Peptides against a protein of PDB entry 3WG5. Designs and how they scored, part 43

Target 1, 218 residues: chain A of PDB entry 3WG5
Amino acid sequence: LAKNIVYVAQIKGQITSYTYDQFDRYITIAEQDNAEAIIIELDTPGGRADAMMNIVQRIQQSKIPVIIYVYPPGASAASAGTYIALGSHLIAMAPGTSIGACRPILGYSQNGSIIEAPPKITNYFIAYIKSLAQESGRNATIAEEFITKDLSLTPEEALKYGVIEVVARDINELLKKSNGMKTKIPVNGRYVTLNFTNVEVRYLAPSFKDKLISYITD
Target 2, 218 residues: chain A of PDB entry 3WG5 as posed
Amino acid sequence: LAKNIVYVAQIKGQITSYTYDQFDRYITIAEQDNAEAIIIELDTPGGRADAMMNIVQRIQQSKIPVIIYVYPPGASAASAGTYIALGSHLIAMAPGTSIGACRPILGYSQNGSIIEAPPAITNYFIAYIKSLAQESGRNATIAEEFITKDLSLTPEEALKYGVIEVVARDINELLKKSNGMKTKIPVNGRYVTLNFTNVEVRYLAPSFKDKLISYITD

## One batch from the design tools (peptide; aimed at target 1 G47 Y108)

Design b2_p17_2_s3 (made by RFdiffusion4, then SolubleMPNN; from b2_p17_2, 12 letters changed)
Fold by OpenDDE base, seed 2:
Structure b2_p17_2_s3 (fold): chain B 218 residues (1-218), chain C 218 residues (1-218), chain A 17 residues (1-17)
Amino acid sequence: as target 1 above (218 residues)
Amino acid sequence: as target 1 above (218 residues)
Amino acid sequence: MKVVPVEPISFKDYVPE
């Protein structure tokens, strides 16, 4: 029986146009190989709204499930990362990570103070983030509060409140826990049931030769 | 029977004086709690030599084993990170990571070209890195080549050549594989046999409340 | 093996004895 392939790739740092290219490349590789899914290990403090929106769109257009995994411990899906997560097929978080803090800003002043977004912009992103939550069957009220209260959540809180689907310590646990779950948004118009039984995990790294690790899920 | 505590903390980015403070803080916390060990998940492209040397010294002065874990996949212990690793009680690497590329430089020119180190400085670091390897019973020839050839190794190569002690996919596998290993350098003048049977893993994150996860090693 | 962009150790402010 042919092993299902799960790709694992890392995206770290600020969300920029370059980050979009990384998402696109990783997802494309996984699509070409008809992977069961791609797991993106995400650690971001935030970034550009335009790039974020493009990334969300790219994820939604994916031919395979894209799992956003806030990983490793100490990482965050902050600001733009939260939007990306909410736009994805499944969200997992490792212990000691966070999600939220989504209040948009125009930038920083010369003195380092935050330049607040006009209400029009803030309201746009409120509507946008709520839409992402609603489309994915996640907590739209909390999604709004990520902006209006600049709320940040632990994995346990995020799970409890229906913001995320999985708390997992590592890729192996993620595969085990998410096996048999349905995607929170459609893949090519259909909700997919994840099959992580007898999977071959392929690690994608821009600078490294792809590594292969096999996982057996019970 | 009291659970052994293993701390896990992340250090990412350039090696600077701030990085020293992070090491010091993390190790101090683990020391205060008489932890079995602290695992530092390291991902660095390099940094400052002064900070690196201070970090090595701080590790060597640790009252508990400090395990450098090049993690997650795609990460590196590049340049300064290699020195730090070689100065530590145990080195582990995840698949798809790298170690090496230790040639010292003075800096970058206005045109972005590397300013080469004088032979005196290069030779100093050759002696230094070889000393670290020798003290830890690791491959001093390869350590030298990290500089003279600007060599970079995969986890498998590093293990094969006796640069590192463990290849592990995650913290759980690291604990399992390193259980019963002796530290490569002394702790308070004695080589320590690691006991990772029935451990409580505590994740340290600067921005997050400490998380607790228990691992049972067979 | 793709060359990883690395930042070499800078000793700009370090003078070995």
Scores: peptide ipSAE 0.021, ipTM 0.214, DockQ to the pose 0.081
OpenDDE base, seeds 1, 3, 4, 5: peptide ipSAE 0.012, 0.008, 0.017, 0.010; ipTM 0.157, 0.269, 0.267, 0.241; seeds 1, 3, 4, 5 fail the geometry check

Design b2_p17_2_s4 (made by RFdiffusion4, then SolubleMPNN; from b2_p17_2, 8 letters changed)
Fold by OpenDDE base, seed 3:
Structure b2_p17_2_s4 (fold): chain B 218 residues (1-218), chain C 218 residues (1-218), chain A 17 residues (1-17)
Amino acid sequence: as target 1 above (218 residues)
Amino acid sequence: as target 1 above (218 residues)
Amino acid sequence: MKVVGIEPISFPTYTPP
């Protein structure tokens, strides 16, 4: 019996237009192969709001389930990363990772201080993040507090509060725990029950361009 | 008699954090040499709001006059580029260039359509661009229309309406025409009268990193 | 880890005709 395929790809670093390109490429590959799912191992300190929103849209338009996995230990889905996670079909976190700190900013001044977003912008993103949480059946109150309190959570806290769905140490544990779960948002208009029985895991590598960009941004 | 130095540097492409780094580097070099001014030859379709605001701040904090020169023919100071120009000590444009189209957006959708900014954000940047114009003694009404009408202007129109100060074909003409002009905003707390008599023009080159980034973004 | 804030706004790029 032909094994169902689960793709795994890593996205690390700041959220930019190039990150969007990575998401698009990886999801497209998985779609083309009619994969059971793609797991995106995410480690990001945040980044651009525009890229973030585009990524969220790309995930929501995916023909297959997209699982955001905050991995490895020490990684974060900070700021923009949290939005991306909340926009996805399933969120998992490894022990020793974090999620949250979602207050929007306009940038950094020359002295490294944050340039504050006006209340109008902050309120916009409060509404936005709440919508993502609500649509996915996740804790919208906590989502709001990611902004208003700049809150960051451990995996255990995030699970407890209903922000995420899985705590897993590795891909194998993630597959095991998420097997039989329903996606938190629709795939092609329907909620999908994940089937990770008898699956082949395929790891995707960054493109040459991706590697080059990563090298430059490091 | 030791010639006064005028630096010229090119900034081309999208406005990003790397663009900020370029501005910072170039202005710093000119500051260190106590240059009479630095001319930034600008050609940009726009870019990030955060980077734009940081660049504006960097210009305003400059110890020397920063002249934005939309150059060469065919170039633009579009969107974010307009804000940068309006935040500078003097704006010049070459014939065949353009300025304007400043409506903020959140990004592009998968189909390439613009994701509209909410009115609250639009209004914020209307206020912002008007402030830049007002502070520099430039036409704030037109600045607003750069957003509300997504207006773009020719150099001649921009000059006529009091958006810019100089139309010049090349650096030599720019120096000639701007000689004796006062900066439109203060330099170290005072309006400076430009002196471009007996000057040495020094061209700055992009760093290796700048060249690499430009190559990647092309 | 430096948290990079959400940069809420971008400006459109001019598409040359």
Scores: peptide ipSAE 0.024, ipTM 0.248, DockQ to the pose 0.811; fails the geometry check
OpenDDE base, seeds 1, 2, 4, 5: peptide ipSAE 0.021, 0.020, 0.023, 0.023; ipTM 0.253, 0.262, 0.268, 0.245; seeds 1, 2, 4, 5 fail the geometry check

Design b2_p17_3 (made by RFdiffusion4)
Pose (drawn by RFdiffusion4):
Structure b2_p17_3 (pose): chain A 218 residues (1-218), chain B 218 residues (1-218), chain P 17 residues (1-17)
Amino acid sequence: as target 2 above (218 residues)
Amino acid sequence: as target 2 above (218 residues)
Amino acid sequence: SPTSGVIIPVLGASTPS
């Protein structure tokens, strides 16, 4: 009961209804165990707007800070993952990862051709991504460009431009650098200082169902 | 005189990419065997827009008539399934089935809440559903109300209002009543008269992949 | 194939649970 606990979970692949269930399951475990924070290792090339908005909402309502960590090297928080990142308490990127490219689309034709959205819906997602950035004090100008210019950024660029808070190689380095940082959004109405000194790290294994469903969607 | 071959397939659940694959697989089989028609027993609560549009497109390119049959009793062709029906060559409904209820939403939230669709998406789908109805000679005024009023119809109501062509209890009654009917959309440029005199019915089983994905869904 | 863009699933409002 007198421990400092950080949970680490993994989320890979398309952001779908099932991805929401994963976020909710992992975050719920951390909340019930009074964790200092949960670190989500995120690698997503794309996903659905409805599941993305539900995840952002679940993070906003989280009783503990949610740290989105674009990891491992080569991972991306592209498309839906970018909003999830902008909607969270802290963003960390591992070297060689990517963030951005969030243009909303109606989907994919028989060809694999892109089915663009009506111009106004693009404006809707611009307003939504600007809102997430402003609510978290992040660079909304660059966030808008994730859509309008299909802008994508490396870790160092994302840090310079004020989109993320940490560049880290691993969980230990992430804990060291983010220690003492205030969350970019509140936890239960209050901005919180992260205390990662003398911390127990607990890894949450993805379930059989997680790995299988992810593989199938792949 | 001649033996006419009719294929029957079942398509159930949410409309997704796998559903497009089912439509493409079943239709290709019927085309290669020079079938008079393929009948799809459709039961769907809704699904994704891009897959629905890809299915409508696949049906438009079909070299043989595609008859959408809302079956069994208790089934519905709601939301995305309504567009598939309106985009097909002939629509049949079994007693106690439903069609309509197509108001678009961005999706469902955590607590029963619904994420509203911006007006542009709503107007976009009004134009699209009116267009499918106009191209097939079905009631565009009522089709709009599937969206603007979330209108849902019984089979008897759907026939009366000119949204569908046939009300049938089974495959036997469907072939009997639809024999001699012209298709509502062309097959390769010409409106085909359906010949169901001297008919061999062939049932297509769902594949291993089909069964697995649906068992996981159940 | 590579993924591009956020997919708007555009669902129906009366999908039963």

Design b2_p17_3_s1 (made by RFdiffusion4, then SolubleMPNN; from b2_p17_3, 8 letters changed)
Fold by OpenDDE base, seed 4:
Structure b2_p17_3_s1 (fold): chain B 218 residues (1-218), chain C 218 residues (1-218), chain A 17 residues (1-17)
Amino acid sequence: as target 1 above (218 residues)
Amino acid sequence: as target 1 above (218 residues)
Amino acid sequence: MPMKGVELEVLGASIPK
């Protein structure tokens, strides 16, 4: 039987408009090839809220399951990355990764101090992150606390609290553990049961543009 | 029988992007030569969080065991150095060294006073350091307290609390004591038993660039 | 709500002694 394809792509660094373009490109490729899923290896300290929201929308509009995998060890789905994860069809984390720290800010001052967001913005993102958690059947209380308490979690804590679905060391373990799981949000209006019994893993490389942008933003 | 090679390299000073380059170079050399392990003699007061995280990732991606050895006596794995150590396959400390003091900051003001990190950042690093400790089977409570209580430990305390694996005066004692130990994190998905029964120690010298940068940053 | 200029990041952190 023809192997179902699982795409794997990496998204690393700040969440920006360029990160949206990466997500869109990666998901589009996987959609075009009727992949079983795409796994996004995510490592981000966060970034722009607008870009994040666009990414979440793009994920939710995906014709295939989008798995956010906080990977490799030492990676994070910090801030904007947490929202992206919560908006996705499945969240996995590698050991040694983190998730959370979602409080919005208006930026950094010249001295590196945070410019605080007004309550209006904070409350907007509280509602937004709770909605993502609720829609995905994940822990909305913890999602709120990612903002209100500046909470960050280990993979084990995130799993325990029902924020994420899988702790896995690598793609093979992720595929093994997530096999037979239902997506936490619908794909084309249906909760999809992931089938990773006979899959080909295809890695998507960053484009030249993606590499250049990463280099400039580092 | 051909002697297994153990590389020894020194990393001293602030953790920066250049320190990442040193780690990457040293580990790459040792990987290319199929070394039994690389020992990094670490002496750092800390440094950049981003560089630290990249270093941890590079260590965890190593094809060979990376031993962080807080050495010589009088050295420290302070702040960022503690994270690096906790992310490694084995931690050793020489007598008269220290580990800990991991609270993140936003930098120093013009008068040298610390610009405190907001709770968002602090909690992020709490989760991160706990995750490193948990993944390596080390004391996650103490890892957290390196931040929350500004905790610093002696080698004997660190060993007692299960933060580190070895107290050793020199490379020979380290090799002797760590012989037959399993790595605290996997190498290529497997916990490796260290075999130092018949090893050749090879010292890696800093590159010209490494020397220059260390000189400029000191 | 205009989300322009809102940031969700933990950048700029240092972990020195």
Scores: peptide ipSAE 0.068, ipTM 0.348, DockQ to the pose 0.117
OpenDDE base, seeds 1, 2, 3, 5: peptide ipSAE 0.029, 0.159, 0.041, 0.045; ipTM 0.323, 0.604, 0.325, 0.326; seeds 2, 5 fail the geometry check

Design b2_p17_3_s2 (made by RFdiffusion4, then SolubleMPNN; from b2_p17_3, 8 letters changed)
Fold by OpenDDE base, seed 1:
Structure b2_p17_3_s2 (fold): chain B 218 residues (1-218), chain C 218 residues (1-218), chain A 17 residues (1-17)
Amino acid sequence: as target 1 above (218 residues)
Amino acid sequence: as target 1 above (218 residues)
Amino acid sequence: MPMRGVEIEVLGANIPK
């Protein structure tokens, strides 16, 4: 019996236009192979709002389920990473990871202080993150608090509050726990039930460009 | 019998000149009260190198032990936070936190890509972080790898590799485990044995300025 | 809204000059 393919790729560092290219490349490869899913091992402190929104859109346009997996231990889906996770078909976290801290800023001053976003921008992102949570059937109240309170959650808390779907130590436990779950958002207009009963795990390496950019953005 | 005082203060967000002011204020308050120690609950993604170096210097000049506690779960002592931790009298981490990712950068480009530091700067910070590790009797090889490999560690790994001294779930466990430990660097020219047998824990609130700045840098 | 200037970053340490 032909094994269903699950792709695994790592995205680490800041969310930028180059991170968009990484997401697009990885998802496209997995789409072309009609993979059961792609798992993105995400470790990000955050990044650019425009790039984040483009990544969310690319995930939502995916022909296959995109699972955001905050991994390894010590990783975070911080800031922009939380938006990306909330825009995905399934969120998993490894023990020892975090999610949240979603407040938009205008950047950093020369003294390293954050330049606060004006209320209009903050309110825009409150609405945006709440929409992602609502669309995915996740906790929109907590999603708002990721901005308004700079809330950060552990995997256990995020699971408890209905922000994420899985806590898993590794890819094998993730596949085992997520097997038979429905995607939290549609894939090609339909909610998909994940089938990880007979899968081949394929790891995608970063491209030379990805390595150069990760080298630059890491 | 008079209780020894232990101050606890939270520092969250980017390391900036304002974060220096927070460290300075908190340590100064604890010094003035002849506290047994101050515990800084640190959750930082990193920040400015100049501010980081000033904070390290302020910690090293402290009249009392400064314990960096990466807390709560989901927190990190990332980037500049790792330097600060390595410059401190004792490092503790809560389960579910991280330390590392210490590579210096020049900033972020308009596209959100990191602007790489030139080799001279990277080499400077390799030497600097190794010196902090060596001076504190911590793993200088891993300290270098925090830069050269963008290494991030869990609390268990960091403890195992001799980067940190304590893994603790909360302040009470931290005090219990660190009781009788020697500071990893001198306090007023001498290594101090911590005495947490009969302590009063006093929490320092962020100032209005600290809140405004954390509001700005969070 | 020009989102180009909006960062949703938890900055890693810019160890700038």
Scores: peptide ipSAE 0.049, ipTM 0.296, DockQ to the pose 0.163
OpenDDE base, seeds 2, 3, 4, 5: peptide ipSAE 0.027, 0.040, 0.022, 0.024; ipTM 0.258, 0.373, 0.249, 0.351; seeds 2, 4 fail the geometry check

Design b2_p17_3_s3 (made by RFdiffusion4, then SolubleMPNN; from b2_p17_3, 8 letters changed)
Fold by OpenDDE base, seed 3:
Structure b2_p17_3_s3 (fold): chain B 218 residues (1-218), chain C 218 residues (1-218), chain A 17 residues (1-17)
Amino acid sequence: as target 1 above (218 residues)
Amino acid sequence: as target 1 above (218 residues)
Amino acid sequence: MPMRGVELEVLGASIPK
């Protein structure tokens, strides 16, 4: 029996245009092979808002389910990572991870203080993050509070509040728990029921280019 | 009978990318030799948040138990050190040590005053530290208060409040008291019962590079 | 709106004593 393939890829570090290229490459590979899903092990402190929005679009345009998995323990889907997660077909978190802190900033001053985004930009992202939450049937009130209150959540809190769908320690537990779940957003216009019965897990390695870029941006 | 090996290494000073390299090297050596555990004698005033998070990940990815031991007397697991400890498989403290004071900062001003972290960052680390505590079955309320109240604890208080597992005067007492304890987080997906019966203690020396870097950063 | 220069990150934090 041709095993259904689940791809697993890692995306770590700042969200940039290069991170978009990673998402695009990984999703494209999984699409080409008609995978059941791709799991993105995400660990990010955040990054550029433009890159984030492009990544969200790329995820939502995926021909297969894209699962954002905040992994490993100690990882975060901070700031931009939360938007990416909320734009995805399923969110999972490992114990010991965090999500939230979504307030936009204009950067850091020379003294390391945050340069706050003006109300116009902040309100734009409030609307944007609420839209992502609403589209995915996730807690839009909490999504707003990720900005307005600088809220960050544990996996248990995020699950309890309906921000995420799964708490899982590893890929095997994730596959087990998410098996039979519906995607929170459509795949090709349809909500998909995930089928992780008898799947082959394939890990995608970063390209040499991906490694080089991560090395330069760290 | 091949003696079970317990490695002991010292990590002292600021938490930096070089400290990550030390943790990685020490844990890797202990993993390669299939040690029963590695004990990290930690004495730190804190350091960089990024390096801290990477260290926590490296600990949690360890193939063997990593015990953080706040040692010697007079040492501290201050700030970043507390996060590292909470991310570990077991925390021990020597009498006369301290743990806590976990509020993030942006740095120091020219007059030596703290530049406070904005609520966004503070709340991120509240969620993060609570997540570490929850994952390890440690006191998440106190973990939060390490930030919100700038709380610092003695070993006796930390033990009493369920932040740490062991108070020990030296390595021998640590091995004795921790023998038969379960790791507070999984090792390779399983909670391990520590077996310090008939162990060989091996001390890892800092590399020449480690010595040079510590000398430059001190 | 030009979203140029908008960042969504928690970088630059230190956790010293």
Scores: peptide ipSAE 0.081, ipTM 0.412, DockQ to the pose 0.116
OpenDDE base, seeds 1, 2, 4, 5: peptide ipSAE 0.057, 0.040, 0.052, 0.073; ipTM 0.328, 0.297, 0.323, 0.371; seeds 2, 4 fail the geometry check

Design b2_p17_3_s4 (made by RFdiffusion4, then SolubleMPNN; from b2_p17_3, 6 letters changed)
Fold by OpenDDE base, seed 3:
Structure b2_p17_3_s4 (fold): chain B 218 residues (1-218), chain C 218 residues (1-218), chain A 17 residues (1-17)
Amino acid sequence: as target 1 above (218 residues)
Amino acid sequence: as target 1 above (218 residues)
Amino acid sequence: MPLRGVEIPVLGASIPK
């Protein structure tokens, strides 16, 4: 039986292979405890698309609902963070956060110029982000525009356009608003109805390694 | 005589050569009108360092004070935006915004891996961001940590650590709080005392081109 | 296709190559 536990963990900073390790560790802990869900407080400017795709895959393979919560106020699910959010079971945003700006690039020039992704790569990620949106029943048109127009949205706009599911100020409001919602993607092959009635909230602290690497990569 | 005018313009999205054109256009309009200052409502996830360096140079060459205002709530002066802010005459942030995450990268791999900047480039930008901080009398240690630790700060933290000068909820509070402040860098070779007593606020609308390119790049 | 070199940008993290 699922324990009446909701895990909360913070993932801040650039999306890297280490960010994958953080997601994997946090989700694994929550899976082992048979938690009702894990909430990832996400604050990312973006990062590596390999790591991003691996994170999305890890979320999609989760045995429990993974809620991406863009938090605190001032945080963003920018770029790779938007893909991660769209790949999750539920997206929440705090007021004063943002989502979007997903245009792939090859990098930046030595002078800081964006090296534009060639059309083949841009089109690949258009297809990819649209697939994430479609699979989750989210706005695939806006998901495409996150790339084609490098669009960024407020929580209110993202909710209005059907990009996200919840606007919440804190974990308590998130749990209250998301209670009874169905996951936007399956958990173990089934759409799960979230049950946040009388749940224990457990915070997962960053490991020493997380602190050290957040100290290095953030 | 300076007209009792403060211009306000929005620059949202990626820092590109077009963002330079926006800065140049907005600053030029404000210079031509001999405005007391221009406030740039900045919301950027970052972008091109060539464009960033050119923007910083254009700001430093401004005939009027250029105030970078991280606005609205949910906005950021991320990455290149932090450099632009540090290169400006005054930094303000709205509550619920962020600044930092300045680590240079060469780009991202086709799999989305960050291509780390080689140490020579990282060190170049450490020197550059420290110079911007030092020249503006801002916290050069934190400016370095924006790179070495890819640090992101809240407005309150940024103010506390001497990275920024003002936390303000809106333009009116910004004008009120910044009134009588000296610019952190010279205007026409002199540190200017801002005079926002009985100023007219003029909003510069994005051009059709700005809207179209914000529609393309944002 | 090897996605090597594709940034889903840390939109700001270019300080240049």
Scores: peptide ipSAE 0.076, ipTM 0.359, DockQ to the pose 0.136; fails the geometry check
OpenDDE base, seeds 1, 2, 4, 5: peptide ipSAE 0.031, 0.025, 0.032, 0.036; ipTM 0.278, 0.294, 0.287, 0.286; seeds 1, 2, 4, 5 fail the geometry check

Design b2_p17_4 (made by RFdiffusion4)
Pose (drawn by RFdiffusion4):
Structure b2_p17_4 (pose): chain A 218 residues (1-218), chain B 218 residues (1-218), chain P 17 residues (1-17)
Amino acid sequence: as target 2 above (218 residues)
Amino acid sequence: as target 2 above (218 residues)
Amino acid sequence: SPVTHITPITFMTVPSP
């Protein structure tokens, strides 16, 4: 009862309705165990807008800070993952990862050709991504360019431009650097200072169902 | 005189990429065997827009008539399934089935809430559903109400309003009533008259991949 | 049975380099 606990979970692949269930399951475990924070190792090339918006909402309502960590090296928080990151308490990127490229699309034709969205829906997601950035005090100008210019950024660029808060190689370095940082959005109405000294790290294994479903959608 | 071959396949559940694959697989089989028609027993609550548009496109390119049959009783061709029906060569409904209810949403939230679709998406789908209805000679005024009023219709109402062509209890009654009917859209440039005199019915079983994906869904 | 409604928007699947 008198411990400082950080949960670490993994989320890989297309952001879908099942991805929401994962976020909710992991975050719920951390909440019920009074965790200082949960770190989500995120690697996503794309996904659906409805599941992305549900995840952002679940993060906004989280009783504990949610740290989105673009990991491992070579991972990306592209498309839906970018919004999830902008919608969270803190963003960390591992070396050689990517963030951005969030243009909303209606999807993919028989060819694999891109089916663009009507111009106005592009404006809707611009307003939504600007809102997430402003609510978290992040660079909304660059966030808008994730859509309008299909802009993508390395870790160092994302840090310089004020989109993320941490560049870290691993969980330990992430804890060291983010220790003492304020969350970019509130936890239950208050902006919180992260206390990662003398912390117990607990890893949440992805389930059989997680790995299987992810593999299939792959 | 001649022996006419009719294929029958079942397509159930949410409309997704796997559903497009089912439509493509079943239609390709019927085309290669020079079938008179393929009948799809459709039961769907909805699904994704890109896959629905890809299915409508696959049906437009079909070298043989595709008959959408809302079957069994209790089934529906709601949301995305309505567009597939309107985009097909002939629509049949079994007693106690439903068609319509197509108002687009960005999706569902955590607590029963619904994420509204911006007006541009709504107007986009109004134009698209009116177009499918106009191209097939079906009631465009009523098709719009599938969206603007979330209108849903019984089989008897759907026939009366000119949205569908046949009300049938089974495959036997469907072939009998649709024999001699012209297709509502062309097959390779010409509107084909359906010849169901002297008919061999062939049922297509769902593949291993089909069954696995649906068991996981159940 | 409830109606699920159409899901109109998704995002691009960004390829790995």

